Peptides against a protein of PDB entry 5VJI. Designs and how they scored, part 24

Target 1, 62 residues: chain A of PDB entry 5VJI
Amino acid sequence: NTLVVLHKSGLLEITLKTKELIRQNQATQAELDQLKEQTQMFIEATKSRAPQAWAKLQASLT

## One batch from the design tools (peptide; aimed at target 1 L32 I43)

Design b2_p26_2_s4 (made by RFdiffusion4, then SolubleMPNN; from b2_p26_2, 14 letters changed)
Fold by OpenDDE base, seed 4:
Structure b2_p26_2_s4 (fold): chain B 62 residues (1-62), chain A 26 residues (1-26)
Amino acid sequence: as target 1 above (62 residues)
Amino acid sequence: DAELKEKQKELEQLLEEIEKQLEELK
């Protein structure tokens, strides 16, 4: 069957690995985006010195 | 040759599945 052929050819493993790499890339990108947002909130908190900006940053870290 | 014909069909099925998986990766 097709699954057996994919397995024996090694292409099943490659396909599954590719899917996993895409998932990991997406997760890493989401973490980077979150870090960028947190960095921006930190910059704003340091500039404004307003309690609300620090509260917003703190909420993002919880 | 029945065995050759079977292997050709298996190859066609493999190609179809590869194309399907590649589409799912997009």
Scores: peptide ipSAE 0.050, ipTM 0.615, DockQ to the pose 0.010
OpenDDE base, seeds 1, 2, 3, 5: peptide ipSAE 0.049, 0.047, 0.048, 0.049; ipTM 0.609, 0.601, 0.624, 0.614

Design b2_p26_3 (made by RFdiffusion4)
Pose (drawn by RFdiffusion4):
Structure b2_p26_3 (pose): chain A 56 residues (1-47, 54-62), chain P 26 residues (1-26)
Amino acid sequence: NTLVVLHKSGLLEITLKTKELIRQNQATQAELDQLKEQTQMFIEATKWAKLQASLT
Amino acid sequence: EESQEELLESLEELEESLEENQESLE
């Protein structure tokens, strides 16, 4: 059984962990993209209405 | 302005770290 070989070779475990790590990395990429947008909005306002509206 | 530059550099470093992590995972 291919599933048995995959498990006994240790690659099943490694595959599952890699998948979860890929998911975690993607979630962090999304957080970063959002943080970049928020930061740019904040910096432009330091130079305003868009900031206030986005807060309220 | 200095704090803004430091924050933008930190965000760039984080992006590069995520890209490197993705390559390692592949």

Design b2_p26_3_s1 (made by RFdiffusion4, then SolubleMPNN; from b2_p26_3, 19 letters changed; failed a check: too like the target's own chain)
Amino acid sequence: SAAQQALLAQLQATQAELQKKQQELA

Design b2_p26_3_s2 (made by RFdiffusion4, then SolubleMPNN; from b2_p26_3, 19 letters changed; failed a check: too like the target's own chain)
Amino acid sequence: DAAQQALLQQLQATQQELQEKMKQLA

Design b2_p26_3_s3 (made by RFdiffusion4, then SolubleMPNN; from b2_p26_3, 19 letters changed)
Fold by OpenDDE base, seed 3:
Structure b2_p26_3_s3 (fold): chain B 62 residues (1-62), chain A 26 residues (1-26)
Amino acid sequence: as target 1 above (62 residues)
Amino acid sequence: SAEIEKLLAQLQATKEELQRRMQELA
C-alpha cells in the first residue's frame, strides 16, 4: 500500500506540512502586498492633500 | 522562507531514501 509506505517513511507528514506552509506563505504574502498598497496610498494622500485620497486609504484600512 | 526550504530538503532526502529501499528490494 502506497499510503502506508508514505506514512511510515515520513513523506506523508512532510508533504502535508509543506502544503500548509505554502498556504501560510501565500497568506502572508497577500498581507504584505496589501500593506504595500496601503503605504502607497498613504504617500499619495500626503502629496495630493485631496480628501478622496485619504478616503481611499481609510477604506482600505477597514 | 528558510522553514520551507528546510522542509523541501527533508522531502528530497526522504524521496531518495525511498528510492534506495525500493532498489534494494528489487
Scores: peptide ipSAE 0.062, ipTM 0.607, DockQ to the pose 0.029
OpenDDE base, seeds 1, 2, 4, 5: peptide ipSAE 0.050, 0.056, 0.047, 0.045; ipTM 0.593, 0.601, 0.587, 0.578

Design b2_p26_3_s4 (made by RFdiffusion4, then SolubleMPNN; from b2_p26_3, 17 letters changed; failed a check: too like the target's own chain)
Amino acid sequence: DEEIQKLLEQLQATQAELQEKQKELA

Design b2_p26_4_s1 (made by RFdiffusion4, then SolubleMPNN; its pose is not in this set)
Fold by OpenDDE base, seed 3:
Structure b2_p26_4_s1 (fold): chain B 62 residues (1-62), chain A 26 residues (1-26)
Amino acid sequence: as target 1 above (62 residues)
Amino acid sequence: DAAAKEKKRQEGLQLLEQIEEEKKKL
């Protein structure tokens, strides 16, 4: 079992921590991408003054 | 002595439990 080999080599904790850091990085990247999208929708809403653009922005913030 | 051996056994079981919980996160 790979887990047993990693534990005996002292690398398991590093592997588990690395996996958790990758997961956290992915979550942070998703939040950043969402913020970028919301920022773009805000810019478009301010330019167009169209009710549809504001409705789209509002839907993204819920 | 027997008490020291039992202590080491319990420490080993606790370590295994921690590894099993971290394994579920992989």
Scores: peptide ipSAE 0.081, ipTM 0.594, DockQ to the pose 0.010
OpenDDE base, seeds 1, 2, 4, 5: peptide ipSAE 0.073, 0.080, 0.074, 0.080; ipTM 0.601, 0.604, 0.613, 0.608

Design b2_p26_4_s2 (made by RFdiffusion4, then SolubleMPNN; its pose is not in this set)
Fold by OpenDDE base, seed 2:
Structure b2_p26_4_s2 (fold): chain B 62 residues (1-62), chain A 26 residues (1-26)
Amino acid sequence: as target 1 above (62 residues)
Amino acid sequence: SAAELEKKRQELEQLLEQIEKQKQQL
């Protein structure tokens, strides 16, 4: 059957590994984007005396 | 049969192309 052929050729392992790497990459990218946004909010909070900027930053960290 | 083997070869080739395309998106 097709599954046996894919397994013996190594393509099944490559396919599964590739899918996992894509998933991990997407998760890492989301974390990076979140960190970038948090960094921006931190920069804005440091420039502002307005308590709303600090409250927004705090909310993003929870 | 020879026809079945050729079909399986084509299926594997298409899968490889798809995998390579996905790898380039990483």
Scores: peptide ipSAE 0.058, ipTM 0.563, DockQ to the pose 0.036
OpenDDE base, seeds 1, 3, 4, 5: peptide ipSAE 0.053, 0.054, 0.050, 0.047; ipTM 0.530, 0.537, 0.529, 0.522

Design b2_p26_4_s3 (made by RFdiffusion4, then SolubleMPNN; failed a check: too like the target's own chain; its pose is not in this set)
Amino acid sequence: DLEELKQKAEELEQLLEEIEKKKKEL

Design b2_p26_4_s4 (made by RFdiffusion4, then SolubleMPNN; its pose is not in this set)
Fold by OpenDDE base, seed 1:
Structure b2_p26_4_s4 (fold): chain B 62 residues (1-62), chain A 26 residues (1-26)
Amino acid sequence: as target 1 above (62 residues)
Amino acid sequence: SAAARAAKQKELEQLLAQIEKQKKEL
């Protein structure tokens, strides 16, 4: 059957690896987006020196 | 049937082509 062919050819392993790489890429992108947001909050906090800006930054780190 | 065997052969060829494509992309 198709599944046996997939397994024996190695395509199943490649497919699973591809899915994992997609997942990792998405996770890494989310972390980068979070870091960019945190960096922006840090910049704003340093500029304004407003307590609410620091509180917003602190909340993003939890 | 001969048609079923031909279909399986085509399926195998498509899978092999997909394997080669994915190997180059990974």
Scores: peptide ipSAE 0.067, ipTM 0.622, DockQ to the pose 0.010
OpenDDE base, seeds 2, 3, 4, 5: peptide ipSAE 0.032, 0.046, 0.050, 0.049; ipTM 0.457, 0.583, 0.626, 0.597

Design b2_p26_5 (made by RFdiffusion4)
Pose (drawn by RFdiffusion4):
Structure b2_p26_5 (pose): chain A 56 residues (1-47, 54-62), chain P 26 residues (1-26)
Amino acid sequence: NTLVVLHKSGLLEITLKTKELIRQNQATQAELDQLKEQTQMFIEATKWAKLQASLT
Amino acid sequence: LQEELEEHQEEGETLLEQIEEHQEEL
């Protein structure tokens, strides 16, 4: 059984952990993209309505 | 108030650089 070989070889465990790590990394990428947008909005306002509206 | 705004701009620009670094690490 391919599942048995995958398990016994240790690659099943490694595959599952890599998948979760990929998911975590993607979630962090999304946070960063969002943070980048928020930061750029903040910096431009330091130079305003868009910031107020986005807060309210 | 202008000096505080310039400080916040500099902080924001540093944060953007940090985001870029974290994206490269991912």

Design b2_p26_5_s1 (made by RFdiffusion4, then SolubleMPNN; from b2_p26_5, 14 letters changed; failed a check: too like the target's own chain)
Amino acid sequence: SAAELKKQQQELEQLLEEIEKKKKEL

Design b2_p26_5_s2 (made by RFdiffusion4, then SolubleMPNN; from b2_p26_5, 14 letters changed; failed a check: too like the target's own chain)
Amino acid sequence: SAAKLKEKQAELEQLLKQIEEQKAKL

Design b2_p26_5_s3 (made by RFdiffusion4, then SolubleMPNN; from b2_p26_5, 13 letters changed)
Fold by OpenDDE base, seed 1:
Structure b2_p26_5_s3 (fold): chain B 62 residues (1-62), chain A 26 residues (1-26)
Amino acid sequence: as target 1 above (62 residues)
Amino acid sequence: SAAELEKKKKELEQLLEQIEEQKKKL
């Protein structure tokens, strides 16, 4: 059984840990991308006196 | 058998490829 061999060799644990690390990295990257987007909206809101830019920023924070 | 070993090798290679593909999406 392939699963038994993977388990006994320790490769299953390494694979699962690697998958989890990839998942965590992806989640962190998504948070970073969101922060970058929010920062851009903040910059645009400060440049523009338009209420719409502030409304867009506020919507992103909810 | 040699055929079973080759099958398991391909399965492992496929798993490694999947990990690399997921890594590229980061």
Scores: peptide ipSAE 0.047, ipTM 0.509, DockQ to the pose 0.037
OpenDDE base, seeds 2, 3, 4, 5: peptide ipSAE 0.047, 0.046, 0.042, 0.039; ipTM 0.519, 0.538, 0.530, 0.564

Design b2_p26_5_s4 (made by RFdiffusion4, then SolubleMPNN; from b2_p26_5, 13 letters changed; failed a check: too like the target's own chain)
Amino acid sequence: MEEELEKKRKEGEQLLEEIDKKKKEL

Design b2_p26_6 (made by RFdiffusion4; failed a check: too like the target's own chain)
Pose (drawn by RFdiffusion4):
Structure b2_p26_6 (pose): chain A 56 residues (1-47, 54-62), chain P 26 residues (1-26)
Amino acid sequence: NTLVVLHKSGLLEITLKTKELIRQNQATQAELDQLKEQTQMFIEATKWAKLQASLT
Amino acid sequence: AQAETLLTQIEELQTQNEELQTQLET
């Protein structure tokens, strides 16, 4: 059984962990993209209505 | 100046994150 070989070889465990790490990394990428947008909005306002509206 | 530094740090983290994703997929 391919599943048995995959488990006994240790690659099943490694595959599952890699998948979860890929998921975690993608989640962090989404957070960063959002943070980049928020930061750019904040910096431009330091130079305003868009910031107020986005807060309220 | 502090916010601009934070933005630079965010851009660096994005790049590091994208490299790590390539590595995990490989």

Design b2_p26_6_s1 (made by RFdiffusion4, then SolubleMPNN; from b2_p26_6, 19 letters changed; failed a check: too like the target's own chain)
Amino acid sequence: SALEQLLQQNQALKEQTQRELQELKA

Design b2_p26_6_s2 (made by RFdiffusion4, then SolubleMPNN; from b2_p26_6, 18 letters changed; failed a check: too like the target's own chain)
Amino acid sequence: SALEELLAQNQALKEQTQEQLAKLKA

Design b2_p26_6_s3 (made by RFdiffusion4, then SolubleMPNN; from b2_p26_6, 20 letters changed)
Fold by OpenDDE base, seed 3:
Formats: structure tokens, sequence, C-alpha cells
Structure b2_p26_6_s3 (fold): chain B 62 residues (1-62), chain A 26 residues (1-26)
């Protein structure tokens, strides 16, 4: 069947490796996006000087 | 044989694909 052909040709291994790389890239991107959001909250906290903004930032870090 | 040539081409494609994957890994 098609799966056996893909396995024997080596394309299955390549496909699975590609999927894993995509997964890792997405995980890293998610962490980066979270850091960017936290950085933005920090910037807003420094601008407002309001306790609520710092509380929001602190909550995001927990 | 034609089969041997196809296998040779397949091996070349695998190597090229692996090379591209290594670039994406960086």
Amino acid sequence: as target 1 above (62 residues)
Amino acid sequence: SELEELLKQNQALKEETQKELEKLKA
C-alpha cells in the first residue's frame, strides 16, 4: 500500500521529520509571541506608572 | 535497468530533501 511504499522509499521518515520541525518551530514561535506580549505589557506599565499596569504584568509572569 | 535508474533518482531526491531540511533546522 501507499504507506509501505513511503516507508521503503524513505519519504515517510522525511515527512515525519518535517512535521516535527514544523512543530518545534511553532512551539518556539509561541514562546516568542508570549515574550513579545510580556514586553509590551512592560512598556505599557512604564508609560502609565499605574499600579494596575504593573499588576497586570506580574499576573502574566506567574 | 530502468528500476535501478529510478532508485538512483530516488536516492538523489532524498539527499536533496535532507539537505533542505537541515537548512530549515537552523
Scores: peptide ipSAE 0.045, ipTM 0.488, DockQ to the pose 0.019
OpenDDE base, seeds 1, 2, 4, 5: peptide ipSAE 0.024, 0.024, 0.022, 0.040; ipTM 0.392, 0.389, 0.387, 0.534

Design b2_p26_6_s4 (made by RFdiffusion4, then SolubleMPNN; from b2_p26_6, 19 letters changed)
Fold by OpenDDE base, seed 5:
Structure b2_p26_6_s4 (fold): chain B 62 residues (1-62), chain A 26 residues (1-26)
Amino acid sequence: as target 1 above (62 residues)
Amino acid sequence: SELEQLLAQLQATKEETQEKLKELEA
């Protein structure tokens, strides 16, 4: 059957590995997005004399 | 996550398939 063919050809393993890589990429992207957001808050805090901006940044790091 | 769940299911299927293939090849 199709599953047997996919297994013997190695395509099943490739498919599983690809899905895992996609998951890892998504996780990495999420971390990157978080870093970008934190960086933006940091920039805004440095430009502002408002203590609220620093409080917001500090809260994001917890 | 949903993706992890799908991956786990596929992995289980892979393992079951491997077992069946060994039986057929014996």
Scores: peptide ipSAE 0.057, ipTM 0.657, DockQ to the pose 0.022
OpenDDE base, seeds 1, 2, 3, 4: peptide ipSAE 0.022, 0.031, 0.055, 0.042; ipTM 0.415, 0.519, 0.658, 0.549

Design b2_p26_7 (made by RFdiffusion4; failed a check: too like the target's own chain)
Pose (drawn by RFdiffusion4):
Structure b2_p26_7 (pose): chain A 56 residues (1-47, 54-62), chain P 26 residues (1-26)
Amino acid sequence: NTLVVLHKSGLLEITLKTKELIRQNQATQAELDQLKEQTQMFIEATKWAKLQASLT
Amino acid sequence: QNQAQQAELDQLKEQLQTAVEELEAK
């Protein structure tokens, strides 16, 4: 059984962990993309209504 | 990929600190 070989070879475990790591990394990429947008909005306002509206 | 995300976090942190300091200097 291919599942048995995959398990006994240690690659099943490694595959599952890699998948979760990929998921985690993608989630962090989304947070970063959002943080970038928020930071740019903040910096432009330091140079305002968009910031206030986005807060309220 | 983790190193690239860490570099982005460090850059954003520095930009935010500069922007706060500029506001405090006003």

Design b2_p26_7_s2 (made by RFdiffusion4, then SolubleMPNN; from b2_p26_7, 16 letters changed; failed a check: too like the target's own chain)
Amino acid sequence: MQAELQAQQAELQAQLQQAEEALKAR

Design b2_p26_7_s3 (made by RFdiffusion4, then SolubleMPNN; from b2_p26_7, 15 letters changed)
Fold by OpenDDE base, seed 5:
Structure b2_p26_7_s3 (fold): chain B 62 residues (1-62), chain A 26 residues (1-26)
Amino acid sequence: as target 1 above (62 residues)
Amino acid sequence: MQQELQAQKAELQQQLQAAKEALAAQ
């Protein structure tokens, strides 16, 4: 059974830890992308005296 | 943080590959 061989060799543990590191990296990237978007909306809201730009920013922070 | 996770991922992928090669050589 391939799963038993992978477990006994330690390859399963390494594979599972690699998948978790990939997941954490993807989560960190998503948080960074969200922060960049919020920063852009803030810059636009400060440039525009339009209350609609502030409403969009408020919606993104929820 | 992100760069450290990428470095750890790369190291772990290298270890996984080396261990697969060692298993295939048995």
Scores: peptide ipSAE 0.061, ipTM 0.586, DockQ to the pose 0.044
OpenDDE base, seeds 1, 2, 3, 4: peptide ipSAE 0.023, 0.022, 0.022, 0.035; ipTM 0.463, 0.469, 0.466, 0.543

Design b2_p26_7_s4 (made by RFdiffusion4, then SolubleMPNN; from b2_p26_7, 16 letters changed; failed a check: too like the target's own chain)
Amino acid sequence: MQAQLQAEKAELQKQLQEAKKKLAAQ

Design b2_p26_8_s1 (made by RFdiffusion4, then SolubleMPNN; failed a check: too like the target's own chain; its pose is not in this set)
Amino acid sequence: DEKIKELLAQLQATQAELQKKQQELA

Design b2_p26_8_s2 (made by RFdiffusion4, then SolubleMPNN; failed a check: too like the target's own chain; its pose is not in this set)
Amino acid sequence: SAEIEKLLAQLQATKAELQKKAAELA

Design b2_p26_8_s3 (made by RFdiffusion4, then SolubleMPNN; failed a check: too like the target's own chain; its pose is not in this set)
Amino acid sequence: DEEIKKLLEQLQATQQELQEKMKQLE

Design b2_p26_8_s4 (made by RFdiffusion4, then SolubleMPNN; failed a check: too like the target's own chain; its pose is not in this set)
Amino acid sequence: SAEIQKLLQQLQATQAELQKLNEQLA

## One batch from the design tools (peptide; aimed at target 1 T2)

Design b2_p27_1 (made by RFdiffusion4; failed a check: too like the target's own chain)
Pose (drawn by RFdiffusion4):
Structure b2_p27_1 (pose): chain A 56 residues (1-47, 54-62), chain P 27 residues (1-27)
Amino acid sequence: NTLVVLHKSGLLEITLKTKELIRQNQATQAELDQLKEQTQMFIEATKWAKLQASLT
Amino acid sequence: TQAELDQLQAELDTANTELEQTLEELE
């Protein structure tokens, strides 16, 4: 059984962990993209209505 | 980091295919 070989070889475990790590990395990429947008909005306002509206 | 993870996943997929093919040959 291919599943048995995959398990016994240790690659099943490694595959699952890699998948979760890929998911975690993608989630962090999304947070960063969002943080980048928020930061740019903040910096422009330091130079205003868009910031207030986005807060309220 | 994502490119490294994609490469690692491709290596895992290749190794899993090779193991399956070896199992078929043994059967």

Design b2_p27_1_s1 (made by RFdiffusion4, then SolubleMPNN; from b2_p27_1, 19 letters changed)
Fold by OpenDDE base, seed 4:
Structure b2_p27_1_s1 (fold): chain B 62 residues (1-62), chain A 27 residues (1-27)
Amino acid sequence: as target 1 above (62 residues)
Amino acid sequence: SMAELEEILKKLKELQEELAKKLLEEQ
């Protein structure tokens, strides 16, 4: 029985842990990408005198 | 951590080989 072998070998636990870590990594990467985008908008806002750039930043933070 | 993931993946491969052996033994 494959499932029994997976469980007894420890492969099932490792597989589940791996999947969870991949999920967490993907979630963290998404948050990082969002932060990078917000950072870019912040940089642009600081370089610009246009209120529109600050409005975009504010919208991204809310 | 990424280091933890790498270690898990390494162990996963080792266990996959063991699984393959056991599956062959069951046949």
Scores: peptide ipSAE 0.055, ipTM 0.580, DockQ to the pose 0.471
OpenDDE base, seeds 1, 2, 3, 5: peptide ipSAE 0.033, 0.034, 0.041, 0.034; ipTM 0.490, 0.491, 0.539, 0.497

Design b2_p27_1_s2 (made by RFdiffusion4, then SolubleMPNN; from b2_p27_1, 19 letters changed)
Fold by OpenDDE base, seed 4:
Structure b2_p27_1_s2 (fold): chain B 62 residues (1-62), chain A 27 residues (1-27)
Amino acid sequence: as target 1 above (62 residues)
Amino acid sequence: SMKELQELLKKLEELKEKLEKELKEKL
């Protein structure tokens, strides 16, 4: 039984923990990317003084 | 953490290698 071998070797536990860490890393990266995008929109809004840029930023924050 | 992930991946690779070695020895 492959599952028994993986469990007894500790490989299954490591695999499951690895998958969880990858998931957490992906979630954190998504939050970081969102913050980067919001920061870029803020920079563009401050440069252009265009109402459209501020509206876009406001929409991203909601 | 990324360090924890890297360490787990290292251990995963080591255990994989051990398993493969044992399999080869039984063939």
Scores: peptide ipSAE 0.066, ipTM 0.586, DockQ to the pose 0.418
OpenDDE base, seeds 1, 2, 3, 5: peptide ipSAE 0.053, 0.065, 0.053, 0.054; ipTM 0.550, 0.610, 0.544, 0.556

Design b2_p27_1_s3 (made by RFdiffusion4, then SolubleMPNN; from b2_p27_1, 19 letters changed)
Fold by OpenDDE base, seed 3:
Structure b2_p27_1_s3 (fold): chain B 62 residues (1-62), chain A 27 residues (1-27)
Amino acid sequence: as target 1 above (62 residues)
Amino acid sequence: SMKELEEILKKLKELEEKLKKELEELL
């Protein structure tokens, strides 16, 4: 069957490893996006004298 | 008999589909 063929060829292991790498990449990308957003809020907070901008940044860090 | 062989082939196809679904769940 297909599963046996995939296993014997080593393609199953490669596929599973690829899946894990994709998962890790997605997690890393999410962290990067969060950091980018936090950085943007920080920049805006530094440009603004409004306490609200700092409050938004603080909320994002909690 | 040919009917028995057809039943065996049917069962094998069912098992193959189950294994495919299990693989899809793992992927």
Scores: peptide ipSAE 0.046, ipTM 0.607, DockQ to the pose 0.027
OpenDDE base, seeds 1, 2, 4, 5: peptide ipSAE 0.033, 0.042, 0.040, 0.039; ipTM 0.532, 0.521, 0.560, 0.559

Design b2_p27_1_s4 (made by RFdiffusion4, then SolubleMPNN; from b2_p27_1, 20 letters changed)
Fold by OpenDDE base, seed 2:
Parts: sequence; C-alpha cells; structure tokens
Structure b2_p27_1_s4 (fold): chain B 62 residues (1-62), chain A 27 residues (1-27)
Amino acid sequence: as target 1 above (62 residues)
Amino acid sequence: SMEELEEILKKLKELEEELAEEQKKLE
C-alpha cells in the first residue's frame, strides 16, 4: 500500500508538517496584508481633515 | 494543492484495498 509506505518512510509526516506551515504562512500573510491596509488608511487619515477617512480607519480597526 | 494531494492519497488507498479484495476473491 502506497499510503502505508509513505507513512513508514516519514514522507507523510513531512507532508502534514508542510501543510501546517503553509496554513501558518497564509494566516500570517493575511494579518500582514491587513496591517498594511490599516497603515495606508492611517496615513491617508493623517493627511486629510475629512471625517470620512477617519471613519474608514476606525471601521477597519474594529 | 494540499487538499488535492490528500484526495489523491485517499483514492490511492481505496483503489489498493479494492484491488486486494478482488485479488483475494480470485485466489
């Protein structure tokens, strides 16, 4: 059985670990993208006196 | 994708089990 061979060889463990690392990487990337977007909104809000920019930033932080 | 790989491994296991059962019936 190929799956049994993969398990006994340790390749299945490596595959599962790789899957977990990919998941963690995706989660971290999503957080990073969110922070980048929030940073941009903050920069725009500080440059503008428009209340809409601050409202948009506030909404993103909740 | 990892989901595709898992599905492939699942299918391989099922096919190997089915093959083993059919071979056993012929013996």
Scores: peptide ipSAE 0.046, ipTM 0.569, DockQ to the pose 0.085
OpenDDE base, seeds 1, 3, 4, 5: peptide ipSAE 0.033, 0.034, 0.035, 0.036; ipTM 0.555, 0.562, 0.575, 0.572

Design b2_p27_2 (made by RFdiffusion4)
Pose (drawn by RFdiffusion4):
Structure b2_p27_2 (pose): chain A 56 residues (1-47, 54-62), chain P 27 residues (1-27)
Amino acid sequence: NTLVVLHKSGLLEITLKTKELIRQNQATQAELDQLKEQTQMFIEATKWAKLQASLT
Amino acid sequence: VLEVAEEVLAIAEETLQEAEENLATLE
């Protein structure tokens, strides 16, 4: 059984962990993209209505 | 046995590809 070989070889475990790590990495990429947008909006306002509206 | 080994190899290569694509996206 391919599932048995995959398990006994240690690759099943490694595959599952890699998948979860990929998911975690993608989630962090999304946070970063959102943080980049928020930061740019903040910096431009330091140079305003868009910031107030986005807060309220 | 050979067929089962080829299926395990294919799963391992797919997992490696997906890890490499994730790393390229992060870079």

Design b2_p27_2_s1 (made by RFdiffusion4, then SolubleMPNN; from b2_p27_2, 17 letters changed)
Fold by OpenDDE base, seed 5:
Structure b2_p27_2_s1 (fold): chain B 62 residues (1-62), chain A 27 residues (1-27)
Amino acid sequence: as target 1 above (62 residues)
Amino acid sequence: NIEALEKVKKIEEETKEELEQAKKALA
């Protein structure tokens, strides 16, 4: 049984921890990407007096 | 799937305990 072998060798724990770290990394990366997008919208809003740019930024923050 | 995650977590904890015991035995 492969699962039993992995469990006894400790590789199962390593695999599960690796998966968790990947998940956490993905979540952090998503937050970073969102911040980058919000920053870009902020830059565009500051360059324009058009209310549409500010509305778009506000929508991204809510 | 919460149930599946709970099962995996249980296996992880059991494995962790076994590894910790093995490390202590070798120290």
Scores: peptide ipSAE 0.066, ipTM 0.604, DockQ to the pose 0.033
OpenDDE base, seeds 1, 2, 3, 4: peptide ipSAE 0.051, 0.047, 0.039, 0.048; ipTM 0.542, 0.535, 0.486, 0.537

Design b2_p27_2_s2 (made by RFdiffusion4, then SolubleMPNN; from b2_p27_2, 18 letters changed)
Fold by OpenDDE base, seed 5:
Structure b2_p27_2_s2 (fold): chain B 62 residues (1-62), chain A 27 residues (1-27)
Amino acid sequence: as target 1 above (62 residues)
Amino acid sequence: NQEALEEVQKVLEETKEELKKAQEALA
């Protein structure tokens, strides 16, 4: 069966590792996107005199 | 990444299905 073939060929381990790496990459990208958004909010807060901009930034960090 | 992930997931799901069938046959 597929399991036996994959195991004997070593492809099962590679497949599992590949899946994990892709998952980690997606998680890292999500964190990066969050940081980019927070950075943008920080930039907007520094440009604006509106206290709401700082409040929005604070909310994103908590 | 998404396409590659889907391909890997397809292989894994097929493997898991066959494994499950084998385990059920032994139960």
Scores: peptide ipSAE 0.053, ipTM 0.650, DockQ to the pose 0.036
OpenDDE base, seeds 1, 2, 3, 4: peptide ipSAE 0.032, 0.030, 0.051, 0.051; ipTM 0.525, 0.526, 0.647, 0.620

Design b2_p27_2_s4 (made by RFdiffusion4, then SolubleMPNN; from b2_p27_2, 18 letters changed)
Fold by OpenDDE base, seed 1:
Structure b2_p27_2_s4 (fold): chain B 62 residues (1-62), chain A 27 residues (1-27)
Amino acid sequence: as target 1 above (62 residues)
Amino acid sequence: MQKALEEVKKILEETEEQLRQAQAALA
């Protein structure tokens, strides 16, 4: 059947691997976005000298 | 790029579901 042909051709493995790579890419992008946001909060905290800015940064890191 | 990846993911998931249903129908 079609699933057997897909398996024999190697396309099933490629399909599953592609899905996993997409998932990993999405996770990495989310981490990158979080790091970018935290970096911005750090920059703002260093400029403001306001305790609340540091508190906000600390809360984001926990 | 992210939108394209989401579309590919959706197509792959739908294809897998269709194959699963076809296999079940032939069992």
Scores: peptide ipSAE 0.027, ipTM 0.503, DockQ to the pose 0.038
OpenDDE base, seeds 2, 3, 4, 5: peptide ipSAE 0.026, 0.024, 0.026, 0.027; ipTM 0.498, 0.486, 0.500, 0.513

Design b2_p27_3 (made by RFdiffusion4)
Pose (drawn by RFdiffusion4):
Structure b2_p27_3 (pose): chain A 56 residues (1-47, 54-62), chain P 27 residues (1-27)
Amino acid sequence: NTLVVLHKSGLLEITLKTKELIRQNQATQAELDQLKEQTQMFIEATKWAKLQASLT
Amino acid sequence: VEELEEEVENLEEDLEELEEEAEELDE
């Protein structure tokens, strides 16, 4: 059984962990993309209505 | 605790998918 070999070889465990790590990494990429947008909006306002509206 | 539960559910789904793929390889 391929599943048995995958398990006994240790690659099943590694595969699952890699998958979860990929998922975590993608989640962090999304947070960063969102944080970049929010930061840029904040910096432009320091130079305003868009910031107020996005807060309210 | 909720994050751990979600990780366990993801890993179970991944395991089921790999089981299905292993069955196909065995065929």

